# Peptides against a protein of PDB entry 4Z63: the designs that were tried, part 153

Target 1, 334 residues: chain A of PDB entry 4Z63
Amino acid sequence: LCLGMNDLTGNIPEDLFHLKRLNLLGIQENRLSGSLSREIRNLSSLVRLDVSWNLFSGEIPDVFDELPQLKFFLGQTNGFIGGIPKSLANSPSLNLLNLRNNSLSGRLMLNCTAMIALNSLDLGTNRFNGRLPENLPDCKRLKNVNLARNTFHGQVPESFKNFESLSYFSLSNSSLANISSALGILQHCKNLTTLVLTLNFHGEALPDDSSLHFEKLKVLVVANCRLTGSMPRWLSSSNELQLLDLSWNRLTGAIPSWIGDFKALFYLDLSNNSFTGEIPKSLTKLESLTSRNISVNEPSPDFPFFMKRNESARALQYNQIFGFPPTIELGHNN

## One batch from the design tools (peptide; made by RFdiffusion4, then SolubleMPNN)

Design b2_p18_8_s1 (from b2_p18_8, 9 letters changed)
Fold by OpenDDE base, seed 4:
Structure b2_p18_8_s1 (fold): chain B 334 residues (1-334), chain A 18 residues (1-18)
Amino acid sequence: as target 1 above (334 residues)
Amino acid sequence: SDLLEELREQELLNAPPL
């Protein structure tokens, strides 16, 4: 049943929960309000539940033990409060959980040893507090993790050295500290292709440790951290780099010539730093900026990007990294 | 999936100073 993209109001009719053979319930992009009914438990054949972009409130019902086939739960952009229900945090069937842009709070707790199928987790823009859950690497299939815009004080857990499944990671605006530790840990994530750390590490030094190595790194965004230091030499070994944003830091020194050696680099933002010297001539030789036919056969991360063209502009929504126009931003370096 | 939606929603590409 798909009823998305309407102006439906009120609550879900109780009679809808008599549909025991329902595999897909999509009621997203409506004005549905009140609590999400506990009677969802009656939908025992449910594979996909999409309640996103509504006015739902209260706690998410603890009924996911009654949903043994549930693979996809999308609840982003609602007013949900409380924590992740115990049955949801223990779901062995769940592949994707999206609860972004809610009011979920408390400590983030997932039973990753039970969540054997979880591959995508979006909990961005919530009120989770405390530390990052040390057991996330026990989610052995977890590739996509958005935890941005939460209040995860402290450091990246040492256990994340063992996060072999991790491919896409955002911790932006999560009150994280110790960028040197974070990078030193996350370099062990050998499948990490996208790393976003913007609005953390306030005023720290960007490490220039040549022992750091991100082999598969395609996207690095560490903007608006007020980071000190220079362009990090370790980044030159990330030969697959496609997008680099280090804007709104306090980085100094020259832009190094090796920045033009990245064959796939199509987006570079180094704006609003204190870089000096000449623009490297190698930037004019970036193949990705000169060739129109980048056949991007790579699976996009399941998450969109926003580009703001200027401080007063609305952010433009791009569903794929590759939807970004080829860009070099070097403005406002003083 | 959701990480670049956070990039998006955070306006992290060309993020204005907070």
Scores: peptide ipSAE 0.025, ipTM 0.672, DockQ to the pose 0.115; fails the geometry check
Fold by OpenDDE base, seed 5:
Structure b2_p18_8_s1 (fold): chain B 334 residues (1-334), chain A 18 residues (1-18)
Amino acid sequence: as target 1 above (334 residues)
Amino acid sequence: SDLLEELREQELLNAPPL
C-alpha cells in the first residue's frame, strides 16, 4: 500500500493493521500525527515500512520482534522521542534503518551481533548523547553510517580499526575530539570511500603524518573545524580522490602541486583558509574538469550530500556525489 | 519546521555554518 506524497492527516486507521499479507506500507510525505501504533505488529509480512516526512510523535513502538521480514524502516523527519526500541536494535532482518531528523535521545545502543543484515544506518540529527557505540564494527554488513549532528563526545573508538564493511561515514557536527586519533583509526577501514568530519575537532592540528594512508578514499570533507597545519602529504597517496573539502579551516602554507595529479578530482574546496603562494598550474590539467563524463560506477551513500554555493544561498541537495558540478573554490585565503 | 531543520542539517554536512 503506497499512500505517500499526499495531504493525509490524523492517525493511521486501525483497520489497516488487519492487512496481514501487506509487504509494503508507504505513507511518507503526509501530515500524519500522533504516536506510531503498536498495532503495526499485526503486519507480520511487512518488508518495507516508510513513515518518513510526517508529524509522528512519542516513542517508536517496541514490536519489531513481531516483524521478522522487515528489511527497510524509514522514519526520517518526524517527532519521535526516546531511544531505539530493543526489538529494533536486535532486528536480524533489518537492512536499512533511517531515523534522521527526529528527537531520539539517550545513549545510542545497537546489538550489532543480532543485526546481521544491517547495511545502512542513518541516525543523523537526533539528540543521541554519550560516546560513539564501540560495537558498530560488529555489524558485519554495515556500509553506510550517518551519525552527523548528534551530541556525541570524545574520540572515535579504537574498535573502528576493525570496521571492514564501512564505506560511507558521516560524523559531521558531533562534538568529536582528536582528529589525529580519528584518522589513525579510520585509515584501517579498507573499504572507506566517503568520510565526512565537518564541524568537529575545533582548533586541532590536521596531522601531516606520512604513515597515514586511505587507499580507496574518494570523498573527504573536513570543513569548518578551525584546523591548523598545512595540506596533508598523506592525502597525495589517495589516487582515487574525487571530492575534497577542507574549507573554513586555518590551514597555511602553499597549495601543493600534487593536488593536480588527482585524475578523478572534480570538486575542490579550499576556501576560507590561510593558504599562501601561487595557484598550482597542475590544477589546469585536472582531466575531470575538462571531461564532462565522470563515469563512476560506485553506489551512492544512502545519506544525502549538500553543496552551498554562496553563504547566502540555500544548499542544493545531491542524491549522488557525482551530481556535484565540477568546482574549484579557493576564495577567502590570506 | 522539521523540514527546514532537515534541510539546514543536510546543508551542514558539506557546507560552512550559516
Scores: peptide ipSAE 0.023, ipTM 0.646, DockQ to the pose 0.226
Fold by OpenDDE base, seed 1:
Structure b2_p18_8_s1 (fold): chain B 334 residues (1-334), chain A 18 residues (1-18)
Amino acid sequence: as target 1 above (334 residues)
Amino acid sequence: SDLLEELREQELLNAPPL
């Protein structure tokens, strides 16, 4: 049953939950309000539940033990409060959980040993607090993780050295500290292609440790951290780099010539730093800026990227990294 | 609200200071 993209109001009729053979319920992009009924438990054949972009409130019902086939739960952009229900945090069937832009709170707790199918987790823009869950690497299929815009105090857990499944990771604006430790840990994530750390590490030094290596790194975003230091030499070994944003830091020194050696680099933002010297002539040799055909058949992350072109502009949503226009931003340097 | 969209947009890329 698909009723998304309408102006439907009020509550879901309780009789809808008598549809025991229903595999897909999509009611997204409406004005549905109130609590999400516990009677969703009666939908025992449910594979996909999409309630996203509504006005739902209250706690998410703890009934996911009665939904043994549920693979997709999309609840982004609602008013949900409380925590992740215990049955949801233990779901062995769940592949994708999206609860971005809610009012969920408390400590983030997932039973990753039970969540054997979880591959995508979006909990961005919530009120989770405490520390990052040390057991996230036990979610052995978890590739895509957005935890941005929460309040995770402290550092990246040491256990994340074992996060082999991790491909996309956003921690933007999550009150994280110790960038040196974070990078030193996350470099062990051999499948990590996208790393977003914007609005963390406030005033720390960007490490220039030549022992750091991110083999598969394609997207690095570490904007607006007030980071000190220079362009890090370790980044020159990330030969697959496509997008680099280090804007709104306090980085100094010259922009190094090796920045133009990245064959796949099509987006570079170094704006609002304290870089000095000349613009490297090697930037004029970036194949990605000269060739019209950046046919990188890469799996897009399940999560959209967002880009503000200007401080006053609405950010543009991009469902794919390749949706970004080829860009070099070097503005507001000295 | 435009602010909430803007704030969502900051999850994944450049978040110029407000």
Scores: peptide ipSAE 0.037, ipTM 0.685, DockQ to the pose 0.156; fails the geometry check
Fold by OpenDDE base, seed 3:
Structure b2_p18_8_s1 (fold): chain B 334 residues (1-334), chain A 18 residues (1-18)
Amino acid sequence: as target 1 above (334 residues)
Amino acid sequence: SDLLEELREQELLNAPPL
């Protein structure tokens, strides 16, 4: 049953929960309000639940033990409060959980040893606090993780050295500290292609440790951190780099010539830093910025990339980094 | 560009300082 993108108001009719053969419930992009009914437990055949973009409030019901086939739960952009329900945090069937842009709070706790199918987790823009869950690497299929806009104070856990499934990771604006430790840990994530750390590490030094290596890194965004230092030499070994944003930092020195050796680099933002010297002539030789159709396999995180056009504009939604116009931004390096 | 602001809303790219 798909009823998304309407002006539906009020509660879900109780009779809808009698549909025991329902595999898909999509009621997204409405004005549905109140609590999400516990009677959703009666939908025992449910594979996909989409309640996103509504006015739901209260706690998410602890009924996911009665939903043994549930693979997809989409609840982004609601008013949900409380924590992740215990049955949801223990779901062996769940592949994707999206609860972005809610009011969820407390410590983030997931039973990763039980969540054997979880591959995508979006909990961005919530009120989770405490530390990052040390057991996230126990979610052996977890590839996509957005935890941005939470209050995860402290450092990236040492256990994340074992996060071999991790491909896409956003921790933007989560009050993280110690960028040197974070990068030193995350370099062990052999499948990491997208790393976003914007609005963290305020005033720290960007490490220039030549022992750091991110072999599969395609997207690096570490913006608005007030980071000091220079362009990091270790980044030159990330031969698959497609997007680099280090803007709104306090980076100094020259832009190195090796920045033009990235055959797939189509987006570069180094704006609002303190870089000096000449623009490397190698940037004019970036194959991706020239009319050559390079077939690049796009890193496609299951979490979208969101674009405002203006502070007052709605974010567009880019599911694809290739939708980005080839860009070199070097402005405001005074 | 519109892309920079999208990645800002997802906290993927640079938000200008508020």
Scores: peptide ipSAE 0.031, ipTM 0.708, DockQ to the pose 0.101; fails the geometry check

Design b2_p18_8_s2 (from b2_p18_8, 8 letters changed)
Fold by OpenDDE base, seed 1:
Structure b2_p18_8_s2 (fold): chain B 334 residues (1-334), chain A 18 residues (1-18)
Amino acid sequence: as target 1 above (334 residues)
Amino acid sequence: SELLEERLQELLDNADFL
């Protein structure tokens, strides 16, 4: 049953929850309000639940133990409060959980040993507090993690050295400290392609440790941290780099010539720093900026920054994703 | 930039297609 993208108001009729054979319930992008009924437990065949972009409030009901086939739960952009229900935090069937842009609070706790199928977790823009869950690496299939815009404190856990499944990680604006430790830990994530750390590490020094190495790093965003130091030499070894944003820091020195050696770099923002010297001539040789036919090599299956319409059936689904424009931002430097 | 974060969020919102 798909009723998304309408102007539906009020509560979900209770009789809807008697549809025991229902595999898909999509009621997203409406004006539905009130609490999400506990009677969703009656939808025992449910595979996908999308209640996103509504006006739901209250706590998410603790009934997910009665939904053994649920793979997708989309609840982003609502008014949900409380924590993640215990049954949801223990779901062995769940592949994707999106509860971004709610009012969820307390300590984030997931039973990762039980959540054997979890591939994507979006809890960005909530009110979770305390420390990052040390057991997230126990979610052995977890690739995409957004925990941005929460009230986490402290450092990235040492256990994240073992986060082998991690491909995309956003922790933007989560009050994190110790960038040196964070990078030192996350470099061990062999599948890490995208790292977003904007609005953390306030006033710290960006480490220039030559021992740091991110083999598969395609996207690095560490903006608005007031970071001191220079362009880090360790980044020059990330040969697959496509996007770099270090804007709104206090970085100094010259922009190094090796920044133009990134064959796939199509987005560069170094604006609002204290860089000096000349613009490297090597930037004018970036193939990604000079070729009108950005044959973005096979979009990484994890991040279709430039999916051409015709490359795959999946590319058609991503036609809604506006590609990043080729960009060089060097404004507001010395 | 803010635009970059928005586009990255769009990718996350569509992660079920990945």
Scores: peptide ipSAE 0.028, ipTM 0.721, DockQ to the pose 0.060
Fold by OpenDDE base, seed 3:
Structure b2_p18_8_s2 (fold): chain B 334 residues (1-334), chain A 18 residues (1-18)
Amino acid sequence: as target 1 above (334 residues)
Amino acid sequence: SELLEERLQELLDNADFL
């Protein structure tokens, strides 16, 4: 049942929860309000639940133990409060959890040893506090993690050295400290392609440690950190780099010539720093800026910039996401 | 940039790529 993208108001009719054979419930992008009924437990055949972009409030009901086939739960952009229900945090069937842009709070706790199928987690823009959960690497299939814009604090856990499944990681604006430790840990994530750390590490030095290596890194965003130092030499070994944003820092020195050696680099933002010297001539040789037909052969289906044209109604919205245009931003330097 | 973060978030909100 798909009723998304309407102006539906009020509560979900109780009789809807009697549809025991329902595999898909999509009621996203409406004005549905009140609590999400615990009677959702009656939808025992449910594979996909999308209640995103509504006016739901209250706590998410603890009924996910009665939804043994649930793979997708999308609840982003609601008014949900409380924590992740215990049954949801222990779901062995769940592949994707998106609860971004809610009012969820408390310590983030997931039973990753039970969540054997979890591959995508978006909890960005919530009120989770405390430390990052050390057991996230126990989610052996977890590839995509967004924890941005929460009230986390402290450092990246040492356990994240073992986060082999991690490919996309956003921790932007989460009050994290110790960028040297964070990068030293995350370099062990062999599948890491996208790293977003914007609005953290305020006033720290960007490490220039030649021992750091991110082999598969395609996207690095570390903007608005007031970072000191220079362009890090270790980044030159990330041969697959496509997007680099280090804007709004306090980086100094010259922009190194090796920045032009990134064959796939199409987006570069070094603006609002204190870089000096000449613009490297090698930037004019970036193949990604000169060739009109960059078939971005993205080998990874998990690349964040390639929208699959799914026939879903949401796919139409995402088809409007204009891909990042080839960009060089070097403004507001010294 | 802020625009980049918004666009990245939009991409992450795309459940269809997963």
Scores: peptide ipSAE 0.028, ipTM 0.709, DockQ to the pose 0.091
Fold by OpenDDE base, seed 5:
Structure b2_p18_8_s2 (fold): chain B 334 residues (1-334), chain A 18 residues (1-18)
Amino acid sequence: as target 1 above (334 residues)
Amino acid sequence: SELLEERLQELLDNADFL
């Protein structure tokens, strides 16, 4: 049952929860309000639940133990409060959890040893506090993690050295400290392609440690950190780099010529730093900027810019990285 | 930039890539 993208108001009729054979409930992009009913537990065949982009409030009901087939739960952009319900945090069937842009609070706790199918977690823009959960690497299939815009004080946990499944990681604006430790840990994530660390590490030095290596890194965003130092030499070994944003820092020195050796680099923002010297001539040789036909090589299935051509109309809009035109921003380097 | 972060977030919100 798909009722998304309407102007529906009020609560879900209770009789809807009598549909025991229902596999998909999509009521996203409405004006539904009140609490999400506990009677959702009656939908024992449910595989996908989408309640995103509504006006739901209160706590998420603790009924996910009665939803053994649930793979997808989308609840982003609501007014949910409290924590993640225990049954949801222990769901063995759940592949995707999206609760971004809610008012969820407290410590983030997931039973990753139970969540054997979890591959995507989006909890960005909530009110979670405390430390990053050290047991996230125990979610053995977890590839995509957004924890941005929460209040996770402290450092990236040492346990994240073992986060082999991690491919996309966003921690933007989460009050993190110690960039040297964070990069030193995350370099061990062999599948890491996208790393977003914007608005953290305020005033720290960007490490220029030649021992750091991110083999599969395609996207690095570390903007608005007031970072000191220079362009890090370790980054030159990330031959697959496609997007680099180091804007709004306090980086100094010259822009190195090796930045033009990134054959796939199509987006570069080094603006609002203190770089000096000449613009490297090698930047004018970037194939990605000179060839109109960036055949964005076949979507690496793990790269967020390359969504599979899913039959959904939404997937088509994002399949083309139209949102990221070939860009070089070098402005405001005084 | 903020725009980049928003676009990256939109991509994450699209569950269809999984």
Scores: peptide ipSAE 0.032, ipTM 0.746, DockQ to the pose 0.081; fails the geometry check
Fold by OpenDDE base, seed 4:
Structure b2_p18_8_s2 (fold): chain B 334 residues (1-334), chain A 18 residues (1-18)
Amino acid sequence: as target 1 above (334 residues)
Amino acid sequence: SELLEERLQELLDNADFL
């Protein structure tokens, strides 16, 4: 049943919960309000639940143990409060959890040893506090993690060295400290392609440790951290780099010539720093900026703006990529 | 930039696989 993208108001009719054979409930993008009914538990065949972009409030009901087939739960952009219900945090069937832009609070706790199918987690823009969950790497299939815009004080857990499944990771604006430790840990994530750390590490030094290496890094965003130092030499070994944003820092020195060696680099923002010297001539030779038809054939794009091999997915991604035109931004430097 | 972060989030929200 798909009733998304309407102006429906009020609560879900109780009779809807008698649909025991229902596999998909999509009521997203409405004005549905009140609490999400516990009677969702009656939808025992449910595979996909989309209640996103509504006015739901209260706590998410703890009924997910009665939804053994549930793979997708989308509840982003609501007014949900409280924590992740225990049954949801222990769901062995769940592949995707999106609860971005709610008012969820407390310590984030997931039983990753139970959540064996979880591959995508979006809890960005909530009120989670405390430390990052040390056990996230125990979610052995977890590839995409957005925890941005929460209050995860402290450092990236040492356990994240073992986060082998991690491909996309955003921790923007989460009150994180110790960028040197964070990068030193996350470099061990061999599948990491996208790393977003904007609005953290305020006033720290960007490490220039030549031992740092991000083999598969395509997207690095570490903007607005007031970071000191220079362009990090370790980044030159990330040959697959496509997007780099280090804007709004206090980086100094010259822009190095190796920045032009990135064959796939199509977006570069180094603006609002204290870089000096000349613009490297190698930037004018970036193949990605000169060739009109770069098809990035990724077998498994970890980020939406990368081209998928599947034509249908490619078309969607192509439309999304339009939001990121080839860009070089070097404004507001010395 | 802040604009980049917003655009990235928008892309994530609109992705069928996310």
Scores: peptide ipSAE 0.039, ipTM 0.755, DockQ to the pose 0.066

